Peptides against a protein of PDB entry 2KNC. Designs and how they scored, part 8

Target 1, 74 residues: chain A of PDB entry 2KNC
Amino acid sequence: KGPDILVVLLSVMGAILLIGLAALLIWKLLITIHDRKEFAKFEEERARAKWDTANNPLYKEATSTFTNITYRGT

## One batch from the design tools (peptide; made by RFdiffusion4, then SolubleMPNN)

Design b1_p9_7_s1 (from b1_p9_7, 7 letters changed)
Fold by OpenDDE base, seed 5:
Structure b1_p9_7_s1 (fold): chain B 74 residues (1-74), chain A 9 residues (1-9)
Amino acid sequence: as target 1 above (74 residues)
Amino acid sequence: DELLQEVLS
């Protein structure tokens, strides 16, 4: 007796769905790994730029120091 | 097992 045509059709449909789902999971995994590496690189470059800014002679501190002569410290 | 028997019969 030949294989049940319904079993063959359902198995092919199931295989197509599983392949599609696997492809989406692989794609999402690749993007997630890429984004994490790019974000880590971006944070490293941002940290470096902050250090370079601290040594830049054009950088002016936004905070000014004022000494209050009337402060008693009590 | 049953599915393999059905395919081989």
Scores: peptide ipSAE 0.033, ipTM 0.586, DockQ to the pose 0.027
Fold by OpenDDE base, seed 2:
Structure b1_p9_7_s1 (fold): chain B 74 residues (1-74), chain A 9 residues (1-9)
Amino acid sequence: as target 1 above (74 residues)
Amino acid sequence: DELLQEVLS
């Protein structure tokens, strides 16, 4: 029996499609893990910068509380 | 196995 050329061609095409899909899924997974790690580092750096600002003696809060002496809450 | 034998024969 000679090899069924159609079965060979379809099997090769199917294998290429499956390998391509698997490669895309692996690539997407790697990017997603990388992005989550980078975002976590960014949030940590932002939290550190906020803490450093809070301990800076030159930091003046943008919001000031003003008590209106004329406001009689009737 | 049969499919591989058919491709290799």
Scores: peptide ipSAE 0.042, ipTM 0.653, DockQ to the pose 0.034
Fold by OpenDDE base, seed 4:
Structure b1_p9_7_s1 (fold): chain B 74 residues (1-74), chain A 9 residues (1-9)
Amino acid sequence: as target 1 above (74 residues)
Amino acid sequence: DELLQEVLS
């Protein structure tokens, strides 16, 4: 039995494809984890900024509610 | 193992 050149070629091709696929999956996984952590941090900072705005007595809301005492709703 | 033995024989 000489070395099955077809088996060697297919094994090398398969190994290259598997390494490439594994590298892409690892890369995608790392990016996905990074992006989710960064997005979660951004949403937390945005939530804190809303709370700080609500608790800051110096924050003047752009929309002022005026009660029109002359409006009797007729 | 068997594939490596077939390549080495």
Scores: peptide ipSAE 0.044, ipTM 0.660, DockQ to the pose 0.034
Fold by OpenDDE base, seed 3:
Structure b1_p9_7_s1 (fold): chain B 74 residues (1-74), chain A 9 residues (1-9)
Amino acid sequence: as target 1 above (74 residues)
Amino acid sequence: DELLQEVLS
């Protein structure tokens, strides 16, 4: 049986399509892993920046509590 | 096995 030229052509076309789809899936996977690592790093940096602000002795709280000494609760 | 023989023939 000579090679069915149609089967060879369809197999080559199918292989090219599968390689293209596999490459797109690998690319999408790499981006997704990168984005997850970057997001985790940003949340760590944000948590650290919040901690550094809380420990900064020069940080003046924007909210001041005033005790109204004149309020006699009659 | 037959599929491999058909591809190699």
Scores: peptide ipSAE 0.030, ipTM 0.577, DockQ to the pose 0.032

Design b1_p9_7_s2 (from b1_p9_7, 6 letters changed)
Fold by OpenDDE base, seed 2:
Structure b1_p9_7_s2 (fold): chain B 74 residues (1-74), chain A 9 residues (1-9)
Amino acid sequence: as target 1 above (74 residues)
Amino acid sequence: LDRLLEVLL
């Protein structure tokens, strides 16, 4: 039985498409895992900075509330 | 390749 040239061509095309799709899925998975790890590190560093700020006696709140004693709400 | 093709076909 000679190889069916059509079956060979379709199998090679199918294999190339499956390898390409698998490579894209692996690439997307690696990026998604990388980005989640980097984001988790960023949120941890931000949380540490917030705790350090809360314990720093030199921290002045950037927001000062001034009560305007002359404001008569109509 | 030819031996793998002989097993598949």
Scores: peptide ipSAE 0.043, ipTM 0.690, DockQ to the pose 0.043
Fold by OpenDDE base, seed 3:
Structure b1_p9_7_s2 (fold): chain B 74 residues (1-74), chain A 9 residues (1-9)
Amino acid sequence: as target 1 above (74 residues)
Amino acid sequence: LDRLLEVLL
């Protein structure tokens, strides 16, 4: 049987589609791994910045507890 | 590649 030209054509088209799909999946996987690492780094940096702010004696919460002495409920 | 093509075709 000579090479079925239709089978060759469909196999080449299928291979190109599979390579393209595989490349997109690899790309999306790499981005997803990168974004997870970057997010973990940002949460660590945010945690460190929150610790540094808590140690900054200038940012002692001015939680002025305004005891509203004017709310004398009868 | 040619041997894989020969087995597929």
Scores: peptide ipSAE 0.042, ipTM 0.680, DockQ to the pose 0.048
Fold by OpenDDE base, seed 4:
Structure b1_p9_7_s2 (fold): chain B 74 residues (1-74), chain A 9 residues (1-9)
Amino acid sequence: as target 1 above (74 residues)
Amino acid sequence: LDRLLEVLL
């Protein structure tokens, strides 16, 4: 049985489509990994900046808690 | 793989 020319053509077309789809999936995966690493670095830098601000003697908390000693909740 | 080649050929 010689290779069915139609089956060979369809298999080559299918292989090209699968390679193209695989390349797009690999590309999307690489971008997604890159973006997650960049986001993790950004969150680490924000966390450091928050700690440095909390240790800054010039930082004043925007929230002042007042205990009203005269409040008798009846 | 060999069985798929045997059905294709």
Scores: peptide ipSAE 0.029, ipTM 0.622, DockQ to the pose 0.037
Fold by OpenDDE base, seed 5:
Structure b1_p9_7_s2 (fold): chain B 74 residues (1-74), chain A 9 residues (1-9)
Amino acid sequence: as target 1 above (74 residues)
Amino acid sequence: LDRLLEVLL
């Protein structure tokens, strides 16, 4: 008996859908891995820049600590 | 694949 035209049609449709879904999943996976690596690099560079800022002679802390010598905590 | 070919043919 020749191939059932309905089985061939459904098989081709199913294959196209599976290929499309697989391509989207692979694409999403690659982007997610890329973004995580780039974000990790960005946080490392930011941590380094913060460390360098602490040693920068031009960095003035915005917070001045005044010791109140008259403060006797109850 | 072979079982799908046996059902198709």
Scores: peptide ipSAE 0.030, ipTM 0.632, DockQ to the pose 0.037

Design b1_p9_7_s3 (from b1_p9_7, 7 letters changed)
Fold by OpenDDE base, seed 4:
Structure b1_p9_7_s3 (fold): chain B 74 residues (1-74), chain A 9 residues (1-9)
Amino acid sequence: as target 1 above (74 residues)
Amino acid sequence: EELLELVLK
């Protein structure tokens, strides 16, 4: 009995679909890894920019605390 | 944490 032509056709179609699905999963995985690396780099650059701003001699704190030495809380 | 470091490397 030769291979059933229907079984051969369905197996080839199934193999093409599985290869296509595997390629999409690999592509999505690569993008997800890339986006995580890029996001981590972006957060590191933001953290560095915040540190540089805090150490900038032009930065003035918006809040000044004064100790009133004459305040006797009655 | 270790799995995230492995993927980020």
Scores: peptide ipSAE 0.033, ipTM 0.674, DockQ to the pose 0.048
Fold by OpenDDE base, seed 5:
Structure b1_p9_7_s3 (fold): chain B 74 residues (1-74), chain A 9 residues (1-9)
Amino acid sequence: as target 1 above (74 residues)
Amino acid sequence: EELLELVLK
């Protein structure tokens, strides 16, 4: 009694589909990990740029607060 | 932070 040819064909097709799905999941996982690392690096560089700007003795904030002595707060 | 987690998901 040979193996059922239909069961063999369906099992091979199922295995190929599962391998393809696993490869897509691995690919998506690798991209997601890459993008999260790149984003974390970008936020770290942005944080560092803020610190470097704050420590730069040549940087003057463009915003000056003037207290208007004539402002009667209602 | 939460808005970026929503876009990256």
Scores: peptide ipSAE 0.043, ipTM 0.679, DockQ to the pose 0.038
Fold by OpenDDE base, seed 1:
Structure b1_p9_7_s3 (fold): chain B 74 residues (1-74), chain A 9 residues (1-9)
Amino acid sequence: as target 1 above (74 residues)
Amino acid sequence: EELLELVLK
């Protein structure tokens, strides 16, 4: 008995769909791993930039406290 | 920071 032509066609269609789904899952996994590694590097660079800013002798706090001398608290 | 954790989770 030769292979049932319908079973062969359905098996080939199923295999193509599974390969396509596997390729999408691998692609999504690779992107997710890439993005996590890039984010970890970005946070390390941001942490270094914060340390460099804190050690910069030219850094002035952007917060100026103005005491209103005319404010009589009720 | 929290929004990036939500997108990367």
Scores: peptide ipSAE 0.043, ipTM 0.698, DockQ to the pose 0.040
Fold by OpenDDE base, seed 3:
Structure b1_p9_7_s3 (fold): chain B 74 residues (1-74), chain A 9 residues (1-9)
Amino acid sequence: as target 1 above (74 residues)
Amino acid sequence: EELLELVLK
């Protein structure tokens, strides 16, 4: 019995669909790994920017303690 | 922080 032409056609169609799905899954995986690395870098840069801002003497909160000299607590 | 973990999952 020669190869069933229907089985050959369905197997080729199935193989093409599986290759396409595998390529999409690999692509999605690569993007997800890339995005996690880029995000980790962004949080590191944001942490460094907070440290630099905290050491910037221009952004030291001028906590002007106004002693209200008119508040005589009786 | 937790909101970013939820979006990246």
Scores: peptide ipSAE 0.040, ipTM 0.674, DockQ to the pose 0.039

Design b1_p9_7_s4 (from b1_p9_7, 6 letters changed)
Fold by OpenDDE base, seed 1:
Structure b1_p9_7_s4 (fold): chain B 74 residues (1-74), chain A 9 residues (1-9)
Amino acid sequence: as target 1 above (74 residues)
Amino acid sequence: LEKLLEVLL
């Protein structure tokens, strides 16, 4: 029995769609892994910058407590 | 190609 031309056309079309879908899934997976690694590096650098700021002897607390000595609470 | 088609059909 010769190959059913309809089965051949449908199998080729299905194979092209599956290859396209597989390529998109691989691409999305690679991007997601890349972005997770980049975000982990960014959070490590941010943590390191926070430690550096906390150990910086030039760091002045931005919080100045102004005690208004003239405020007589009514 | 033909041998791949004979295994698939």
Scores: peptide ipSAE 0.042, ipTM 0.690, DockQ to the pose 0.045
Fold by OpenDDE base, seed 2:
Structure b1_p9_7_s4 (fold): chain B 74 residues (1-74), chain A 9 residues (1-9)
Amino acid sequence: as target 1 above (74 residues)
Amino acid sequence: LEKLLEVLL
């Protein structure tokens, strides 16, 4: 039986579409894993910088509490 | 290629 030309064409088209979709899914997965690892490193470095700043005796808190002596709370 | 098509079909 000669190959059904329509079955061959549809199988090749289906294979190309499946390979293309699989490549896009793998690429998306690799990027998502990369970005999550980079973000986790960035948050770790930011956490370390916050701890270093908290232990720095030269750190001046940006928040100054002023007591308003003229505020008579009713 | 033809031998792969003969195994698939």
Scores: peptide ipSAE 0.040, ipTM 0.684, DockQ to the pose 0.042
Fold by OpenDDE base, seed 5:
Structure b1_p9_7_s4 (fold): chain B 74 residues (1-74), chain A 9 residues (1-9)
Amino acid sequence: as target 1 above (74 residues)
Amino acid sequence: LEKLLEVLL
């Protein structure tokens, strides 16, 4: 019996849908891996910049601690 | 694939 035209059409449609879904999943996976690597680098650079800020002679802490010599906490 | 080939032949 010749090829069932319905089985061929449904198989081609199913293959196209599966390829499309696989391509979208691969694309999303690649972006997600890229973004996580970029974010990890950004947080490392931000951490490094924070450490450099602690050693920057131009960084004045906004918090001046005055020791009140008269405060004897009882 | 084999079932698709059996339907095509």
Scores: peptide ipSAE 0.033, ipTM 0.652, DockQ to the pose 0.036
Fold by OpenDDE base, seed 3:
Structure b1_p9_7_s4 (fold): chain B 74 residues (1-74), chain A 9 residues (1-9)
Amino acid sequence: as target 1 above (74 residues)
Amino acid sequence: LEKLLEVLL
């Protein structure tokens, strides 16, 4: 049986499509892993910044608790 | 490569 030129063409087209799809999937996977690692670092840095703020003796809470001394609840 | 092509064709 001579090489079925149609089978060769379809196999080459299929291989190119599969390689292209595999490359896109690998690229998307690498980005997704990178983004998750970067987000985890960002949340760690944000947590550390909150701890550093809490340990700053010059930090005044933006929320002042005002006790209304004039409120006599009946 | 040729031997894989020969089994596939």
Scores: peptide ipSAE 0.034, ipTM 0.664, DockQ to the pose 0.046

Design b1_p9_8_s1 (from b1_p9_8, 7 letters changed)
Fold by OpenDDE base, seed 5:
Structure b1_p9_8_s1 (fold): chain B 74 residues (1-74), chain A 9 residues (1-9)
Amino acid sequence: as target 1 above (74 residues)
Amino acid sequence: LDALLLVLA
């Protein structure tokens, strides 16, 4: 019984589709892992920059508080 | 592998 040419063609097409799908899933997984690592690094750098700014002696606060010693309230 | 053996048989 010769190989069923239709079964061979459908099996090759199915294999190509499965390989393509597997490659896309691997690619998406790698990108997702990369982006999550980059985002985590960015949030860590942002947290450090906040602490570095707070310890900078040249940091000027945007607001100043004045106490009026003569204010008694009405 | 078994599916390929079934096609060759």
Scores: peptide ipSAE 0.049, ipTM 0.683, DockQ to the pose 0.038
Fold by OpenDDE base, seed 1:
Structure b1_p9_8_s1 (fold): chain B 74 residues (1-74), chain A 9 residues (1-9)
Amino acid sequence: as target 1 above (74 residues)
Amino acid sequence: LDALLLVLA
């Protein structure tokens, strides 16, 4: 029984597709791990910057609550 | 290896 040329062709095509899919999965995994590490650093830096701003005696809150004492709700 | 065994079978 000679090698079924159709089976060989289909197996080669299947192998190429599987290698391509595996490469895409590895690529996506590497990016996802990279992005998670970068995002974690960004959130740490943001948390530090927020802490430093909150402890800055020159920080003036931009929100002023004005209570309109003349507002009589009916 | 299995692909080579399939070609030899």
Scores: peptide ipSAE 0.060, ipTM 0.716, DockQ to the pose 0.046
Fold by OpenDDE base, seed 3:
Structure b1_p9_8_s1 (fold): chain B 74 residues (1-74), chain A 9 residues (1-9)
Amino acid sequence: as target 1 above (74 residues)
Amino acid sequence: LDALLLVLA
């Protein structure tokens, strides 16, 4: 029986679709890993910048906790 | 191997 031309065509089409889907999944995975690494780096840099701001003597905390010495909590 | 056997059968 010669190769069933239909089976060959369907197998080639299926292979192309699977390769295309695999390429898209790999691409999405690579982007997702890249973006998560970049986001983690950004959050680390933002955390460092917050610590540096806390150590900046020019940073007045906007929240002055004024202990009202006249507040006698009943 | 199996794909080659499927093509040869």
Scores: peptide ipSAE 0.045, ipTM 0.664, DockQ to the pose 0.038
Fold by OpenDDE base, seed 2:
Structure b1_p9_8_s1 (fold): chain B 74 residues (1-74), chain A 9 residues (1-9)
Amino acid sequence: as target 1 above (74 residues)
Amino acid sequence: LDALLLVLA
């Protein structure tokens, strides 16, 4: 019984499809990992920029609380 | 593997 040429063709087609799907999954995984690392770096840089603003000696809060020392609560 | 061996037999 020679190899069933149809089974060989279908197995080769199936193997090519599986390799193609695996390559797409690996590609998507690599991009997703890259994008998550870049996003994490962006959020870190944004958090750092906010911290630098809070420690800027030129930063003045828009609101100052004054304690009225003349207030007698009687 | 067994399915591949069945195809090769």
Scores: peptide ipSAE 0.051, ipTM 0.684, DockQ to the pose 0.032

Design b1_p9_8_s2 (from b1_p9_8, 7 letters changed)
Fold by OpenDDE base, seed 5:
Structure b1_p9_8_s2 (fold): chain B 74 residues (1-74), chain A 9 residues (1-9)
Amino acid sequence: as target 1 above (74 residues)
Amino acid sequence: LELLQKVLE
């Protein structure tokens, strides 16, 4: 008795679907790991750039603090 | 296992 052709067909279809799903999951996992590493690097570079901005001799704060000597807080 | 039995019968 030969193998049930329906069982073989469904097994091949199921295998193709599982391989396709596994490939998509692996691809998504790799991208997600890559993006998290790149984002962490970007936040480190941004933190460094903000630190360097505080020491940049060309940076002028747009905000001037004036002490009002006549302010009597209630 | 049952799927392998159906392929071998």
Scores: peptide ipSAE 0.046, ipTM 0.677, DockQ to the pose 0.032
Fold by OpenDDE base, seed 3:
Structure b1_p9_8_s2 (fold): chain B 74 residues (1-74), chain A 9 residues (1-9)
Amino acid sequence: as target 1 above (74 residues)
Amino acid sequence: LELLQKVLE
């Protein structure tokens, strides 16, 4: 009995769809891993930049705590 | 295995 042409056609179509889905999943996985590594690097660089700013003797905190001595709560 | 045998028959 020769190969059922319908089974061969459906198997080839199914294989192409599975390869396409697998490629998309691999691509998304690679991007997700890359983005997590880049985000971790960004948070490390941001942490270092905060340390460098805190050690800069020219950094004046933009937030002045004004004690309002005129606020007598009645 | 049986699917490969059906394609090779």
Scores: peptide ipSAE 0.041, ipTM 0.660, DockQ to the pose 0.040
Fold by OpenDDE base, seed 1:
Structure b1_p9_8_s2 (fold): chain B 74 residues (1-74), chain A 9 residues (1-9)
Amino acid sequence: as target 1 above (74 residues)
Amino acid sequence: LELLQKVLE
């Protein structure tokens, strides 16, 4: 009894679809892991830059409070 | 296994 040509064709098509889906899932998983590692490094670098800014003796607050001595509050 | 048996039959 030769293999049912229809069953072989459907099995090959199903296998190709499953391999394609598995490859897409692996690719998405690798990207998601990469992006999480890159984001964690970026947040660590941002935290270091904040510490470096706080310890920089040249850092002047950009916010100068001007008290207008001539402002009589009504 | 069953699919391989069905291809060998």
Scores: peptide ipSAE 0.046, ipTM 0.676, DockQ to the pose 0.039
Fold by OpenDDE base, seed 2:
Structure b1_p9_8_s2 (fold): chain B 74 residues (1-74), chain A 9 residues (1-9)
Amino acid sequence: as target 1 above (74 residues)
Amino acid sequence: LELLQKVLE
């Protein structure tokens, strides 16, 4: 009884599709974990830069609030 | 195992 050639072909096709899908899921998972770690590092560096800026006596606020004395809010 | 046996017969 030779192997059913159709069963062998369908099993190989199914295995290739499952391996391909598994590889895509693993790849997506690895990227998502990497991106979250890099983003967390970026937010930590940004937080440190904000604290350093707040303690720098040479820091001039880029935002100046001008009160428009002619602005009569309706 | 049974699938491998069915391919080897």
Scores: peptide ipSAE 0.047, ipTM 0.678, DockQ to the pose 0.039

Design b1_p9_8_s3 (from b1_p9_8, 7 letters changed)
Fold by OpenDDE base, seed 5:
Structure b1_p9_8_s3 (fold): chain B 74 residues (1-74), chain A 9 residues (1-9)
Amino acid sequence: as target 1 above (74 residues)
Amino acid sequence: LQALLDVLA
C-alpha cells in the first residue's frame, strides 16, 4: 500500500507546529530568565548605591528637621 | 505512531 498522502501531510504539519511551539516556549523561557537576572542585578545596584551614598561625606540630606520650641499643639 | 509505522509497511 502506498503511503497515505493525507497522513504524511498531517504528520508533517503537526511536526512543524510542535517544533514552532517548542521554539516559542524555549525563546520565552530564555527571555524570562534573562529579564529576571537583569532585574536582580538592577536591585543589587540600587542597594549598593544607597550604601555608597551613606558613606559619601559630601552627601547633603535634602530634608532638614526644625523643632519649633514655641509650638504648644493647641 | 502506529499510523506512521503503517506508512512504512
Scores: peptide ipSAE 0.052, ipTM 0.686, DockQ to the pose 0.035
Fold by OpenDDE base, seed 2:
Structure b1_p9_8_s3 (fold): chain B 74 residues (1-74), chain A 9 residues (1-9)
Amino acid sequence: as target 1 above (74 residues)
Amino acid sequence: LQALLDVLA
């Protein structure tokens, strides 16, 4: 019996779909890993910028503590 | 699987 042309066509179509899906999953995985590395780098740079700001003698904290002399603790 | 083998034969 010659090859069932319908089975051949369906198998080729199925193989193409599986290869396409695998390629999309690999692509998504690579992007996700890239984005996580870039985000980690961004958070490191942000943490460094915060540290540099805290060590800068020109940095003034927005919070000032005032002693209320009028507070009688009785 | 059998259909795939029949296509390869």
Scores: peptide ipSAE 0.057, ipTM 0.701, DockQ to the pose 0.033
Fold by OpenDDE base, seed 1:
Structure b1_p9_8_s3 (fold): chain B 74 residues (1-74), chain A 9 residues (1-9)
Amino acid sequence: as target 1 above (74 residues)
Amino acid sequence: LQALLDVLA
């Protein structure tokens, strides 16, 4: 029984597709791990910057509350 | 796998 050339061709095509899919999954996994590590560092740096700002005696809150005592809601 | 075995036979 000679090898069915069609089966061989389809198997090679299937193997190439599976390798391509595996490569994409590995690539996506690597990016996802990278992005999570970078995001964790960013949140740590942001938390540190917020802490440093809160302890800075030169920090002035941008929010000012003004109460208009002349406003009558009528 | 079977097709590979059939190619080697």
Scores: peptide ipSAE 0.060, ipTM 0.712, DockQ to the pose 0.039
Fold by OpenDDE base, seed 3:
Structure b1_p9_8_s3 (fold): chain B 74 residues (1-74), chain A 9 residues (1-9)
Amino acid sequence: as target 1 above (74 residues)
Amino acid sequence: LQALLDVLA
């Protein structure tokens, strides 16, 4: 029985599609891992920048708390 | 799997 040319063609097409899909999934996975690492680094850098700002003697807080002595709370 | 085995037979 010669190889069924239809089965061979469909198997090759299926293999190509599966390889393509696998490559896309791997690529997406790698990007997702990269982006999570970059985001974690970004949050660390933001946390550091906040710490550095807190230690900067030139930093003036934008928020001033004024205690209104005349507020009777009624 | 069976189709692959049938191609190899």
Scores: peptide ipSAE 0.049, ipTM 0.679, DockQ to the pose 0.037

Design b1_p9_8_s4 (from b1_p9_8, 7 letters changed)
Fold by OpenDDE base, seed 2:
Structure b1_p9_8_s4 (fold): chain B 74 residues (1-74), chain A 9 residues (1-9)
Amino acid sequence: as target 1 above (74 residues)
Amino acid sequence: LEKLLEVLQ
């Protein structure tokens, strides 16, 4: 009684599909963790730059508010 | 022939 060749073939095909799916899930998980760590680092660097800017007496606000005294809003 | 059929089953 050899192993049923059909059962062996279907089990090998099923194993390959499961390994492929597991590899894709692991890959997506690793990317998602990487991207979240990189984004957290970016937000930390941005927060540090904002604090450094707030303590720099040479910082000029890039946004100047001009009040147009001649603007009559209709 | 019989022994070759036994290895293929």
Scores: peptide ipSAE 0.015, ipTM 0.387, DockQ to the pose 0.016
Fold by OpenDDE base, seed 5:
Structure b1_p9_8_s4 (fold): chain B 74 residues (1-74), chain A 9 residues (1-9)
Amino acid sequence: as target 1 above (74 residues)
Amino acid sequence: LEKLLEVLQ
């Protein structure tokens, strides 16, 4: 009895769909891992810049507190 | 695998 051509066609189509879905999941996983590593590096560089600033005695904070002696709070 | 072999016979 020759191969059931319908079973062969459906099995090949199912295999192609599963491979395609697996490839998309792997691709999404790789991008997600890449983006998480890049974000972690950015937050580390930002944290280092803050620490280097805190340890630099020449760093003048941009925030100046001016007490306005003429400001009568209502 | 066995079902694929059975389809090839």
Scores: peptide ipSAE 0.034, ipTM 0.643, DockQ to the pose 0.039
Fold by OpenDDE base, seed 4:
Structure b1_p9_8_s4 (fold): chain B 74 residues (1-74), chain A 9 residues (1-9)
Amino acid sequence: as target 1 above (74 residues)
Amino acid sequence: LEKLLEVLQ
Protein backbone atom coordinates (compact mmCIF):
# COMPACT_ATOMS: atom_id res chain seq x y z
CA LYS B 1 0.00 0.00 0.00
CA GLY B 2 1.69 3.24 -1.11
CA PRO B 3 1.20 6.27 1.19
CA ASP B 4 -2.26 7.70 0.46
CA ILE B 5 -1.48 10.88 -1.52
CA LEU B 6 -4.29 12.62 0.43
CA VAL B 7 -2.74 11.64 3.82
CA VAL B 8 0.68 12.92 2.65
CA LEU B 9 -0.83 16.23 1.42
CA LEU B 10 -2.87 16.72 4.63
CA SER B 11 0.18 15.84 6.81
CA VAL B 12 2.37 18.38 4.95
CA MET B 13 -0.35 21.07 5.25
CA GLY B 14 -0.77 20.23 8.96
CA ALA B 15 3.01 20.39 9.52
CA ILE B 16 3.22 23.84 7.81
CA LEU B 17 0.33 25.13 9.97
CA LEU B 18 1.94 23.74 13.17
CA ILE B 19 5.34 25.30 12.26
CA GLY B 20 3.61 28.64 11.58
CA LEU B 21 1.70 28.48 14.89
CA ALA B 22 4.87 27.46 16.78
CA ALA B 23 6.80 30.38 15.22
CA LEU B 24 4.03 32.84 16.28
CA LEU B 25 4.01 31.41 19.84
CA ILE B 26 7.84 31.64 20.08
CA TRP B 27 7.72 35.22 18.74
CA LYS B 28 4.99 36.22 21.25
CA LEU B 29 6.96 34.55 24.08
CA LEU B 30 10.18 36.42 23.14
CA ILE B 31 8.32 39.78 23.02
CA THR B 32 6.61 39.06 26.37
CA ILE B 33 9.98 38.20 28.00
CA HIS B 34 11.58 41.31 26.46
CA ASP B 35 8.75 43.61 27.66
CA ARG B 36 8.92 42.15 31.20
CA LYS B 37 12.71 42.72 31.33
CA GLU B 38 12.28 46.30 30.09
CA PHE B 39 9.46 46.91 32.62
CA ALA B 40 11.60 45.46 35.45
CA LYS B 41 14.48 47.79 34.43
CA PHE B 42 12.07 50.77 34.33
CA GLU B 43 10.73 49.95 37.84
CA GLU B 44 14.33 49.61 39.13
CA GLU B 45 15.25 53.02 37.62
CA ARG B 46 12.08 54.57 39.19
CA ALA B 47 12.94 53.00 42.55
CA ARG B 48 16.52 54.43 42.37
CA ALA B 49 15.19 57.87 41.34
CA LYS B 50 12.77 57.79 44.34
CA TRP B 51 15.63 56.95 46.75
CA ASP B 52 17.86 59.68 45.25
CA THR B 53 14.96 62.19 45.57
CA ALA B 54 14.33 61.18 49.22
CA ASN B 55 18.04 61.83 50.01
CA ASN B 56 17.99 65.19 48.17
CA PRO B 57 17.85 68.12 50.70
CA LEU B 58 15.84 70.09 48.08
CA TYR B 59 12.98 67.52 48.10
CA LYS B 60 9.81 68.77 49.81
CA GLU B 61 7.07 66.25 50.56
CA ALA B 62 3.82 67.23 48.83
CA THR B 63 1.88 65.99 51.91
CA SER B 64 1.85 68.21 55.01
CA THR B 65 0.27 66.66 58.12
CA PHE B 66 -1.43 69.21 60.39
CA THR B 67 -2.42 68.16 63.92
CA ASN B 68 -5.54 70.13 64.81
CA ILE B 69 -5.18 70.51 68.61
CA THR B 70 -8.62 72.26 68.76
CA TYR B 71 -10.58 69.30 67.28
CA ARG B 72 -12.88 67.89 69.94
CA GLY B 73 -14.39 64.87 68.27
CA THR B 74 -17.68 64.42 69.95
CA LEU A 1 2.41 5.83 17.98
CA GLU A 2 1.25 2.25 17.16
CA LYS A 3 -1.79 3.54 15.16
CA LEU A 4 0.58 5.76 13.12
CA LEU A 5 2.85 2.73 12.41
CA GLU A 6 -0.22 0.68 11.37
CA VAL A 7 -1.15 3.40 8.78
CA LEU A 8 2.47 3.40 7.43
CA GLN A 9 2.49 -0.33 6.88
Scores: peptide ipSAE 0.021, ipTM 0.548, DockQ to the pose 0.033
Fold by OpenDDE base, seed 3:
Parts: sequence; C-alpha cells; structure tokens
Structure b1_p9_8_s4 (fold): chain B 74 residues (1-74), chain A 9 residues (1-9)
Amino acid sequence: as target 1 above (74 residues)
Amino acid sequence: LEKLLEVLQ
C-alpha cells in the first residue's frame, strides 16, 4: 500500500507547525534571557552611578534641610 | 510505531 497521501500531507503540515512553534519558543527564550541580562546590567550601572554620586565631593543634595527659626510653636 | 516507520520508508 503506498503511503497514505492524507497521512503524508498531515504529517508535513504538523511538522511545519511544530518547527514554527519551536522557533517562536526559542526566540522568546533568547529574548527573555537577553532582557534579564540587560536588566541586571542596568541595575548594576544604576548602583554604580549612585555610588559614584555619593563619593563626588561636588554633589550637593537636592534636599536642603531648612530649620524655620521663626516657627514658635505655641 | 509501525505506521511511523512505514511513512519513513
């Protein structure tokens, strides 16, 4: 009995769909790994920038504590 | 399994 042409067609269609789905899953996995590495690098760079700012003798805090000497609490 | 071997030949 020759190969059932319907079974061959369905198997080829199924294989194409599985390859397409596998490619999308691999692509999504690669992006997810990339994004996590980039986010980790960004948080490290942010931590370094905050550290460098704290050690910069030219850094003036944007928040000045003003003591209102005219506030007489009754 | 036999049907899968028969499609691969």
Scores: peptide ipSAE 0.032, ipTM 0.625, DockQ to the pose 0.040

